# Peptides against a protein of PDB entry 6DSZ, part 189

Target 1, 361 residues: chain A of PDB entry 6DSZ
Amino acid sequence: NYVVTAQKPTAVNGCVTGHFTSAEDLNLLIAKNTRLEIYVVTAEGLRPVKEVGMYGKIAVMELFRPKGESKDLLFILTAKYNACILEYKQSGESIDIITRAHGNVQDRIGRPSETGIIGIIDPECRMIGLRLYDGLFKVIPLDRDNKELKAFNIRLEELHVIDVKFLYGCQAPTICFVYQDPQGRHVKTYEVSLREKEFNKGPWKQENVEAEASMVIAVPEPFGGAIIIGQESITYHNGDKYLAIAPPIIKQSTIVCHNRVDPNGSRYLLGDMEGRLFMLLLEKEEQMDGTVTLKDLRVELLGETSIAECLTYLDNGVVFVGSRLGDSQLVKLNVDSNEQGSYVVAMETFTNLGPIVDMCV

## One batch from the design tools (peptide; made by RFdiffusion4, then SolubleMPNN)

Design b2_p20_1_s4 (from b2_p20_1, 9 letters changed)
Fold by OpenDDE base, seed 5:
Structure b2_p20_1_s4 (fold): chain B 361 residues (1-361), chain A 20 residues (1-20)
Amino acid sequence: as target 1 above (361 residues)
Amino acid sequence: MVPFPKTNEMDELIEKLLSK
């Protein structure tokens, strides 16, 4: 009887950084299939705090901080459409993960989108948005007292949404999304009315973006707006300003993940399908009236890592590279490049033992 | 365990990258 010791999953399918355990602690949360690993980022490194078994494969994992909360809450959506909001609670040595709210958000009717599940949270914590099915946008209103996650659908005219985010600095919750139609790919915005359960016209749109536009990054204030990442170009749009760059270096491999480095949205990490790590820089121009405008976009190659499924900046130039296909890494960004022009040094490698083949014996 | 010493290296890196 070979007791196949149920090997813990090692492939990373999501990661997020925030303040989940306390307001002061910086946490790294790692999704490994059905497992959530919680770490505290310390001067000594990653300290494991808790592992949590989820009732399914984690499809969405997002931290958010509602008004009046001292620390972040965790939204989880599983591949089976089980949603929950989790809170970390410590009482002395006792650590509890509390389910504040839960629900199943599966629809009886709908075609699951080919690009998979997208889950996003409004920056003002008014709602969660879910793209689960083609032609539908699911909204979960965030209410503090509601233990049951209730959702409603809004019809999207745009059947093929590629990516979607909530924008920052909007009076009403506003989504920005890339979609494909027979004419190509486009960017559109919608305001989401919780009261009317409908879309209103958003602040801007951009028709005929790059054919391979695949990612939306919502940019915080003062810039606002969004970055659209394609195969050949990176574009910024906020309704008033448009800027595009086409750095030749990004044409070599598709950007597949991103992470914001700083709260003000001036810097982003980008990872491509070859494991190249880039820094996207938003250069500021201060106007005479004190307004901050985008002057330019720059992309700089930092180095090479494992192929990232997800990236998250921790602190002090340390980045967690979550990999599904390879080993996950902690990497350090150095001020000076090595002889090969790399700013990246691997600090720690987490062996990926491959997919847990459920050998049903 | 990989140490995360507090450094200003990230800001220095960004300044360097922006100076190019």
Scores: peptide ipSAE 0.297, ipTM 0.819, DockQ to the pose 0.818
Fold by OpenDDE base, seed 2:
Structure b2_p20_1_s4 (fold): chain B 361 residues (1-361), chain A 20 residues (1-20)
Amino acid sequence: as target 1 above (361 residues)
Amino acid sequence: MVPFPKTNEMDELIEKLLSK
């Protein structure tokens, strides 16, 4: 009886940072198929805290902090539509991951979207939004006392949503999304009414964006609005201000992931399909009335890494590069470039043994 | 373990990048 010790999955399919173990700890959470790894970011490096087996492949993993919580909670959705909200509890040396709420959010009727599962959380923690099926937006209201995750669907007129995010600084929960129709790709916003369980008209829209617009980044206050990333262009829109750049360097490979560096949304890491790492910079302009507006956008090439499935800025210029296709890495951003013009230095590499091809023999 | 000493290097990098 060869006990084939099933090798633990090594391919990273998601990563997030936040304060999950405590209010003071900075954590890195890594999703590797059905496995969740929890680390504390320390002066000495990544300290492993716990590994958690999930009842399915992790499709969505997001940290969020409801009002009156001292630390972040973790939302997980599996590929089989099992949803849970997890809390970390430590009592002395005993570490428990507690399920605060759970539910299955699968619909009996619906076409699964070709772009896969999208899960987003309102910045004010009013709701979770899920794009699981074409023409439907699922809402999970966030209620502190609810142990059962209940969801409802709102019909989307836009059948081909490419990406969706909640916006910051909105009185009502507001989504911004890129969608495709026969006329091209467009950006639209909707307010989500929990009471009426419907969409209301959002604050703005932009018709006829770049044909390959693929990503939405919600920008925090004071800027607000969203960044739309295409193959050839990066655009900012907040309803009042529009700004677009078309840096030639991004045309070489498609941007596939992003991560916010600063809480104020002034800096973002971008990763492309060739493993190039960029910094997106938002320059501020302070108006005479004390308002802050976007002055300019800049993109700078930092260097090359493994092909990122996900990126997380940790602290002190350290970035975790989660890779599905290659080895995951911890990299350091340096002030000075090397002889090749790279600001990136690999600190640690995590071997990816490749996809477990379930050879159904 | 790679040390994560707190430095202002990231801010210096950004200032340098913005100065180009």
Scores: peptide ipSAE 0.301, ipTM 0.815, DockQ to the pose 0.812
Fold by OpenDDE base, seed 3:
Structure b2_p20_1_s4 (fold): chain B 361 residues (1-361), chain A 20 residues (1-20)
Amino acid sequence: as target 1 above (361 residues)
Amino acid sequence: MVPFPKTNEMDELIEKLLSK
């Protein structure tokens, strides 16, 4: 009996950073198909803590901290629509990943969206939102005492949602999304009523955005609002302030992923299809009344990495570049550029042996 | 393993980038 030790998946399809193992530990969580890898970020580097096999390909992986939790919880949705909320528990040397809640959120009727599964969490942890099917927005209310994840659908008039996020600083859970219709791409907001199980009119909309607008970034307070990333432009909108830039450098390749560097949302990493790594900078203007507004947006080329499927800033200028197509990397951002103008230095490379073709024998 | 000693390098980088 040759136990063909099934080669562990190496292609990264998701990564997140947060405080999952403890309130004090900084963790890197990496999704590799059905496998979740948990690391602690230490002064000595990435320390492996646990590997977890999931009952399906991980499609969504998000950390969130409900009010009164000491550490982050992990939401996972699989490609087969199995949802779970996981908690890390350690007792001495014993490490357990506890399922706090689970459920299957598959609908019997619906067209799976061509842009794939989108899962988002309200910043105030009131709900999880899922775009699984065209014309439907699924809501999972977050209740601490509920071990069963129950979901309901709200009908979206907008059938072709490109990307969606929850906004920050909203009294009610508010989504911002890019959608496409016959007239082009647009940005709209909706408030989500848990009580009425319906959408209410959101605070703002922007019709006729760039035709290739593909990503929404929700910006934390004090800025609030959202960044919309296209092929040619990056726009900010918060209902009161609108600002657009069209840096020529982003036209060369499509931006495909982003990650927030700092809690205040002043800085974002952007990765494109050529493996270029950018910093998006929000320049702050303080008003006399103490309000903070966006003065300007800047995009700076940092360097080149593997083609990122996902990016996550760790700490101290260290970035994890999760790659599906190439080798994943730990890279360091330096203060000074090299002779080629790159701020990026590869620290560690993780060989991608390619997709495990599940040879269903 | 590459050590990740805590530095202010990231803030310095950002200050430098913003000063351009």
Scores: peptide ipSAE 0.299, ipTM 0.817, DockQ to the pose 0.809
Fold by OpenDDE base, seed 4:
Structure b2_p20_1_s4 (fold): chain B 361 residues (1-361), chain A 20 residues (1-20)
Amino acid sequence: as target 1 above (361 residues)
Amino acid sequence: MVPFPKTNEMDELIEKLLSK
């Protein structure tokens, strides 16, 4: 009996930062196939707290804090459509990951989307949205007392959703998504009615965006709206204001991941397929009435890292670069560039042993 | 407990980037 000690997966397929272990702790959560690794970010570095085995490959991993929760909860969806909401509990030395709610959200009918699973959470924690199948948007209402995750589908007329997010600052849960039709790619918004289980017309749309528009970033207040990232352009839209930039530097390689640096959404990290790390900056303009509007967008090259599958800003210019193809990294952003013009310094490298080929021996 | 002592380094970086 060769106990093939299944090598622990090393390829990172997701990461998130938040306050999962406590309200005060900053955590890094890393998804490595079926494994969840939980770290506390400390002044000394990453402290491992717990590893959790999941019943399947983690497809979605999002932290959220419902009203009246002291710390973040974790939503996980597996590639087999098992959904759960997890809570961290510690009692002395005993650490438990508690399932607050669970359910299977698989549909018997539907074409799985070729672009994979998308899971999003409303910033006001009213619902979870899932794009699992073409032409369907699945909604999981968030209810505190419900141990069983119940979902329903809303039909999307737009069959080819590329990316979707919930917007901030909306009276009703509102999604913003990029979709493709025969005429190109477009951005649309819908309000989600929990009561009627339907879409209502959203606040805005933008037809004929860049042909390779691939990502939506929901921007928090005070800016609101969304950023649309393409191959050649980055655009902002909030219904009232539109702004587009086409920095030549982003044309060299496709941006594949992003992460918000600060709560107000003024800064984002962007990673491309060449391992270049960028800062996207939202320049503020304060109006005489105290309203904050977007003045401009800027993109600055910070340096190079491993090819990011996911990025997460920790604190103090420290960034975790989760890589599927290469070694994951903990990097520091410096105020001053080196001789090569890089602001990035690798602090720690996490060896990726590659895909675990299940050699059924 | 802020894991890393909040340095203004990030803000300084951003200011520097914006000044270009």
Scores: peptide ipSAE 0.283, ipTM 0.806, DockQ to the pose 0.426

Design b2_p20_2_s1 (from b2_p20_2, 7 letters changed)
Fold by OpenDDE base, seed 2:
Parts: structure tokens; C-alpha cells; sequence
Structure b2_p20_2_s1 (fold): chain B 361 residues (1-361), chain A 20 residues (1-20)
């Protein structure tokens, strides 16, 4: 009797950081297929707190803090369209993961999008947005007073959405997305009306972006707006200001993930398909009226890591590199380069045993 | 396709009971 011990998944397909266990604890949450791992970030490293089995592959994992919550809640969407909102509770030594909400957001009619499931949360926690199917944007309102929040769909005229985010600093929830049509790739914005259950015209659009524009980064205040990442260019737009850079170093490999370092959106980590780690810097200019504008964009090569599926800045220059194809890592960012010119030092490596190939016996 | 998308968009999604 060979007890095939079901090997725990080791490939990382998502990671987030925030305050999930308490208001004070910094957490790292790691999605490994159907497994959620919860860590506390300590001076000594990652302390494991709990592992949670999910009823499906985790497709979306986002932390959010509704108004008047002391700590973050966790939104999870599975590849089978099971949505839940999770809360961490600890009572002495007893640790419980409470389901605050759950549902299945699968539609009976729709073409699953080729670019996969996208889930986003409004920075003001007014709604969750889901791009599950071509030509549909699903909204899950986040209202405290309403015990039965009904998800609804809004029609998107843009059938081929590449990436979508909610913008910061918008009076109404506003999405910014890259889409493809027969003329190329474009950026558009829509305001989301919860009342009318429709899109209104957003504050800006940018037609004819780079043909390989693949990611949208929503930039917090004071800058606002979005960064659009392509194969050859990085562009910023906020409705009033446009700025583009085309650093030759990013042409060598496609940028595939990003993570915000600073709460004000002044720095971002970027990871490419070769495992190169970059810092994107937003240089500020303070105007005489006290307004802050973007002066310039800069990209710096930090070093090499495992090929990141996801990145998260923790604290004190420590970064978690979540890898699907290689070993995940904790890395330290240093101010000074090593003898090889790298600012990155591996602190810990987490062996990836690869995909469990279902051996059809 | 578009009419089916419109019908799907207007179809009440299953309530996600968000007991916040």
C-alpha cells in the first residue's frame, strides 16, 4: 500500500501583504493553488500562523479594509467562481478564519475571458469589480447597511480587456483599463454608477497606446492616475499630465508583475519573465501652489531573482518573490550594490517541487 | 453575441450575501 502522501502545492500563484491577523501585525498571505498560507512578518522572518484549504484554485486574492474595520478583510475568488470574504479571528490560542460573506459569481451565459479572471477592489471599498467574461463587468457592492448585496453585471463595449484597475481619488468608483480592438490597444476610463447600474464616461482616455501594453497600475494620491506598462514603454496618465519613458533595459524581457513599495505610489517593484527585479520611481515636483505633480519616471535594475508570478514589498527592504516556475524567495534590497553590481540578496528560498502532474495511471 | 451579453448582463447574478 503506497500511501501517496498528497504533496502540498509549492508553486505560488498569488501573494498579498497587509494587516489581516490584527491591526498591528504585518502579514504575508500566499496563494498556492488551493492553499492559502498566512504568515506574520517578524524581525526574525516569516512566522507561519495558519494554512487554509480553499474549495478551488485561488484566482483572486485581495486585502481590503472597509470603513470602520480595525483590520483588513480578505477577498478570495476561485477559478470556479466561488467568492468569499474572510476575516481572521483569534481568541487566545484558538485561530478561526470566519467567512463574512460567500457566493458563486458564475454567470450562465458568457465567454470566459482569454486573459483570465481579474478581480479588483475600489480603494474606498465601495465595490468589488470582476472581469470574468468578455463584454461584462461584474460589480459586487460593499455596503455595510445592506445585508443582501446583489452582484450585477454591466455591459462593456470593449470585449478584449487586457487589464483593469480602480483609480484612486475619484468621487465615483472609476475603472481604468487597457483593451484591444482591431486598431490596437487603448486605455479608457469609466465611472461605475451603483444607482443606475451602468458606466458613465470616465475622466480620460488614451487611444493608441503601445501595442503590447499589458498592465495598469493605479497610482495613489497625490499623483493619482495610472501607469501603463508595455514591452517597450512605461507611461503615466492622470487626465492632465502624460509622461512616457522607453528605457532600453525593459525591452529585453516582458514585465509580468508589479508591487507598490510606498503608500504614496512613489516607488514600484517590477518583475520580468527573466527574473530581473526593477524599481520604478516616480519623481515628484512640488508646485508653488502646493500641488504635487509627476516630474519624471525612472527605472533602475536592482538585480535577479526567481521568475516572479507575484511580488510584495514587506518592510525594511524585504521583498517576497512568489514564483510559479522557480523557487519563491525572501530577498533583501540593499542601498549599496554587491561585488556583482546587484542590490538584491537572497535571504530565504522556498523550494518549488513543480506542478503536481496528475499522472493518469 | 451582443444581445446575449445584454441578457446576461441584465440577468440577476446570484446574490452574494455580503454580511459585512
Amino acid sequence: as target 1 above (361 residues)
Amino acid sequence: VLEELLKAANAPSKPVNVNL
Scores: peptide ipSAE 0.025, ipTM 0.455, DockQ to the pose 0.014
Fold by OpenDDE base, seed 5:
Structure b2_p20_2_s1 (fold): chain B 361 residues (1-361), chain A 20 residues (1-20)
Amino acid sequence: as target 1 above (361 residues)
Amino acid sequence: VLEELLKAANAPSKPVNVNL
């Protein structure tokens, strides 16, 4: 009997950075199909802490910190709609991953969305939002004492949602989403009422965005609002200020992933389908009253990496490039470019052995 | 009863040494 040791998955389908193991530890969490890998980021590199097998392909993986938690909790949703909230606990050398809450969020009725599963968390940790099915937005209220993930649906009139995020700095949980109708693509906002289990009118909308607008980035305070990324343009809107750029360099390949570098939302990494890595910069203008406004948007080409499925900034200019199609990488961002004009240096490469066909035997 | 979604924890992968 050749026990073909089933090769561990190497293709990355998600990554997130936060403080999962402790308040002080910086963690990199990597989703590789059904496997979660947990690392501590150190000056010596990535220290592996734990690997966890999940009962399904990880579709959503998000860190969040509820009020009164000292460290982040992990929300996971699988492709089979199994949801859980995980906590890391360590007692001496004993390491446990504890399920704080779990549930199956599958609906009996609904068309699974062609753009896949989207899971988002309110920045104030009031709820989790899920776009699983066309015309439905699932809400999971976040309660500290709730061991069972209770969910409800709100009807979306917009049947073809492309991307959705929760906005920052909103009195009520507010979603911002790109949707498509017969007239084109648009951006809309809704407030989510937990009490009434309905949408209220959001603070703003932007009709007739770029036809290929594909991503929403929620911008933290002091700017607030959202960035909308298209094929040809990047736009900012916060309900008061609108700004758009169309840098020719982004037309060459579709931007497919992003990650916030600065906690205040001043910089974002962008990755395209050619493996080009960009920095999106939000240029500040300080007003005489001390208010901070967005002056301009700028895009800079940093260099080339593996084709990113996901990006996450770690620390000290180190970026994890999670790749599904190629080798994942740790890269260093330099202040000075090399002779080729690249600011990117590969530090480590993680060989991708291709799709493990999970032969369910 | 939703079964525990977590399988038994496997041994960590090898450390990756990166000079940050």
Scores: peptide ipSAE 0.005, ipTM 0.324, DockQ to the pose 0.283
Fold by OpenDDE base, seed 3:
Structure b2_p20_2_s1 (fold): chain B 361 residues (1-361), chain A 20 residues (1-20)
Amino acid sequence: as target 1 above (361 residues)
Amino acid sequence: VLEELLKAANAPSKPVNVNL
């Protein structure tokens, strides 16, 4: 029996940054099909800590910190609807990835959504939301003592959800989503009642957004609300304030991924289908009452990278560009542009050997 | 060069004032 050491997957399909190994360590977690790679971000670069084989292709990977946890936990959902919450434990040199909770969240009946699996976590860690099937929103309540991920479905009237996020600063868990109907694309919000297992009316809605509106970014306080990214426009809405920009530069290629740079949501990285890297800036205005409002939105072209499937800002202007189609990269953002007007310098490149074709030999 | 840039990685993320 030749154990063909199947080549490890190299195509990146997800990445997240947080404090998974400890409260103090900055980690980069990379999903490569069925593999999870865990790195510590150090002064010398990425230090590999652990690789974990998952029982399926990773479809969702999100870090979250429940109240009273000192470090982040990892939520993973596989393409076969196996959900788990993972904890990193180290005891001397022994490194263990502990399953805190698990469950299968597959439904017997449902049309899998064309936009794939979406998994989101409430910023206050009250629940996980899953859009797996058209017309259903699955909720996993987060409880500290819950070893079994129990889920329930709430019916969505909106059958074609494009993207969904939990909003920040909401008394109740509140989703914001882009959906499509015969009249176009729209943005709506719902409060999620864990008690009643239903949606309540959310704080706001925006009908008739851009026809190609594809992504929702939940914005932290003090701004709150959401950014909606389309093909031609970027819009902000928080219930009280609306602002839209249509920078010509984003029309050239579809923005496909984003990552928050600042904890306060003042900057976001955007990546498009041509490998262009942008910075989205939220300009603040301080009101006389000390409230902070959004003054303007700005988009700046930083440079070119590999085509990002996912982006994550690490620290000190270092960005990990996770690529499925090309080589993944560590890039440095500079304050000054080079002679070509690029603010991006490649620091390290991680060769993508393409999809592991499981040659069943 | 990489060493000096990432030395601050364990410091609470001072927002790099990229004065953009």
Scores: peptide ipSAE 0.018, ipTM 0.515, DockQ to the pose 0.028
Fold by OpenDDE base, seed 4:
Structure b2_p20_2_s1 (fold): chain B 361 residues (1-361), chain A 20 residues (1-20)
Amino acid sequence: as target 1 above (361 residues)
Amino acid sequence: VLEELLKAANAPSKPVNVNL
């Protein structure tokens, strides 16, 4: 009986940072297929804390902090539509991952979307939104008083949603999404009414965006609004201000992931299909009334990394590059470039052994 | 409206440790 020790998955398919283990700890959470790895980010590097086996491939992994929680909770959705909300609990040396909520969010009727599962959380923690099927948006209300999370579907008229996010600074939970129709790709917003279980008209829309617009980044206050990443262009819109750039450098390879560096949304990391790492900068203009507006967008090439499936800024210019196709990396961003013009230095590399071919023995 | 209930597990947290 050869116990083939099932090789642990090494390909990263998601990563997130936050305060999951405590209010003070900075954590890196890494999704490797069915495995969740939890690290504490320290001055000495990544300290492993816990590894958790999930009942399926992790499709969504998001940290969120409901009002009056001391630390972040973890939302996980699997590729088989098993949802859970997890809490980290330590009692002395005993470490437990507590399931605060769980359920299966699979619909009996619906076409699974070609762009896969999208899960998003309202920045004010009012709801979780799920795009699982074409023409449906599932809402999970985050009510603290309710011991039961009641999910419901809202119909989307837009059948082909490419990406969706909740916006910041909205009185009602508001989604911003890129969708495709026969006329091209467009950006639209909807307010989500929990009471009426319907969409209301959102604050803005932008018809006929770039044909390959693929990602929405919700921008926090003071800027607000969203960034739309295309193949050739990067656009900002907040309802009042529209700005677009088309830096030639991004045309060489498609941007596939992003992560916010600054809490105020002044900088974002962008990763492309060639493993190039960019910084997107939002230049601020302070108005005479003390309001901060976007002045300009700038993109800078930082250097090259492994091909990122996901990026997450940790702290002190350290970035985790989660790779599915290559080795994951910890990289340092430097202020000054090296002799090759790179601002990126690899600190640590995590060997990717490739896809675990389930050798059914 | 398909309402699916996510139950808060007040049940003792089964460790999500699926020991396979």
Scores: peptide ipSAE 0.006, ipTM 0.369, DockQ to the pose 0.023

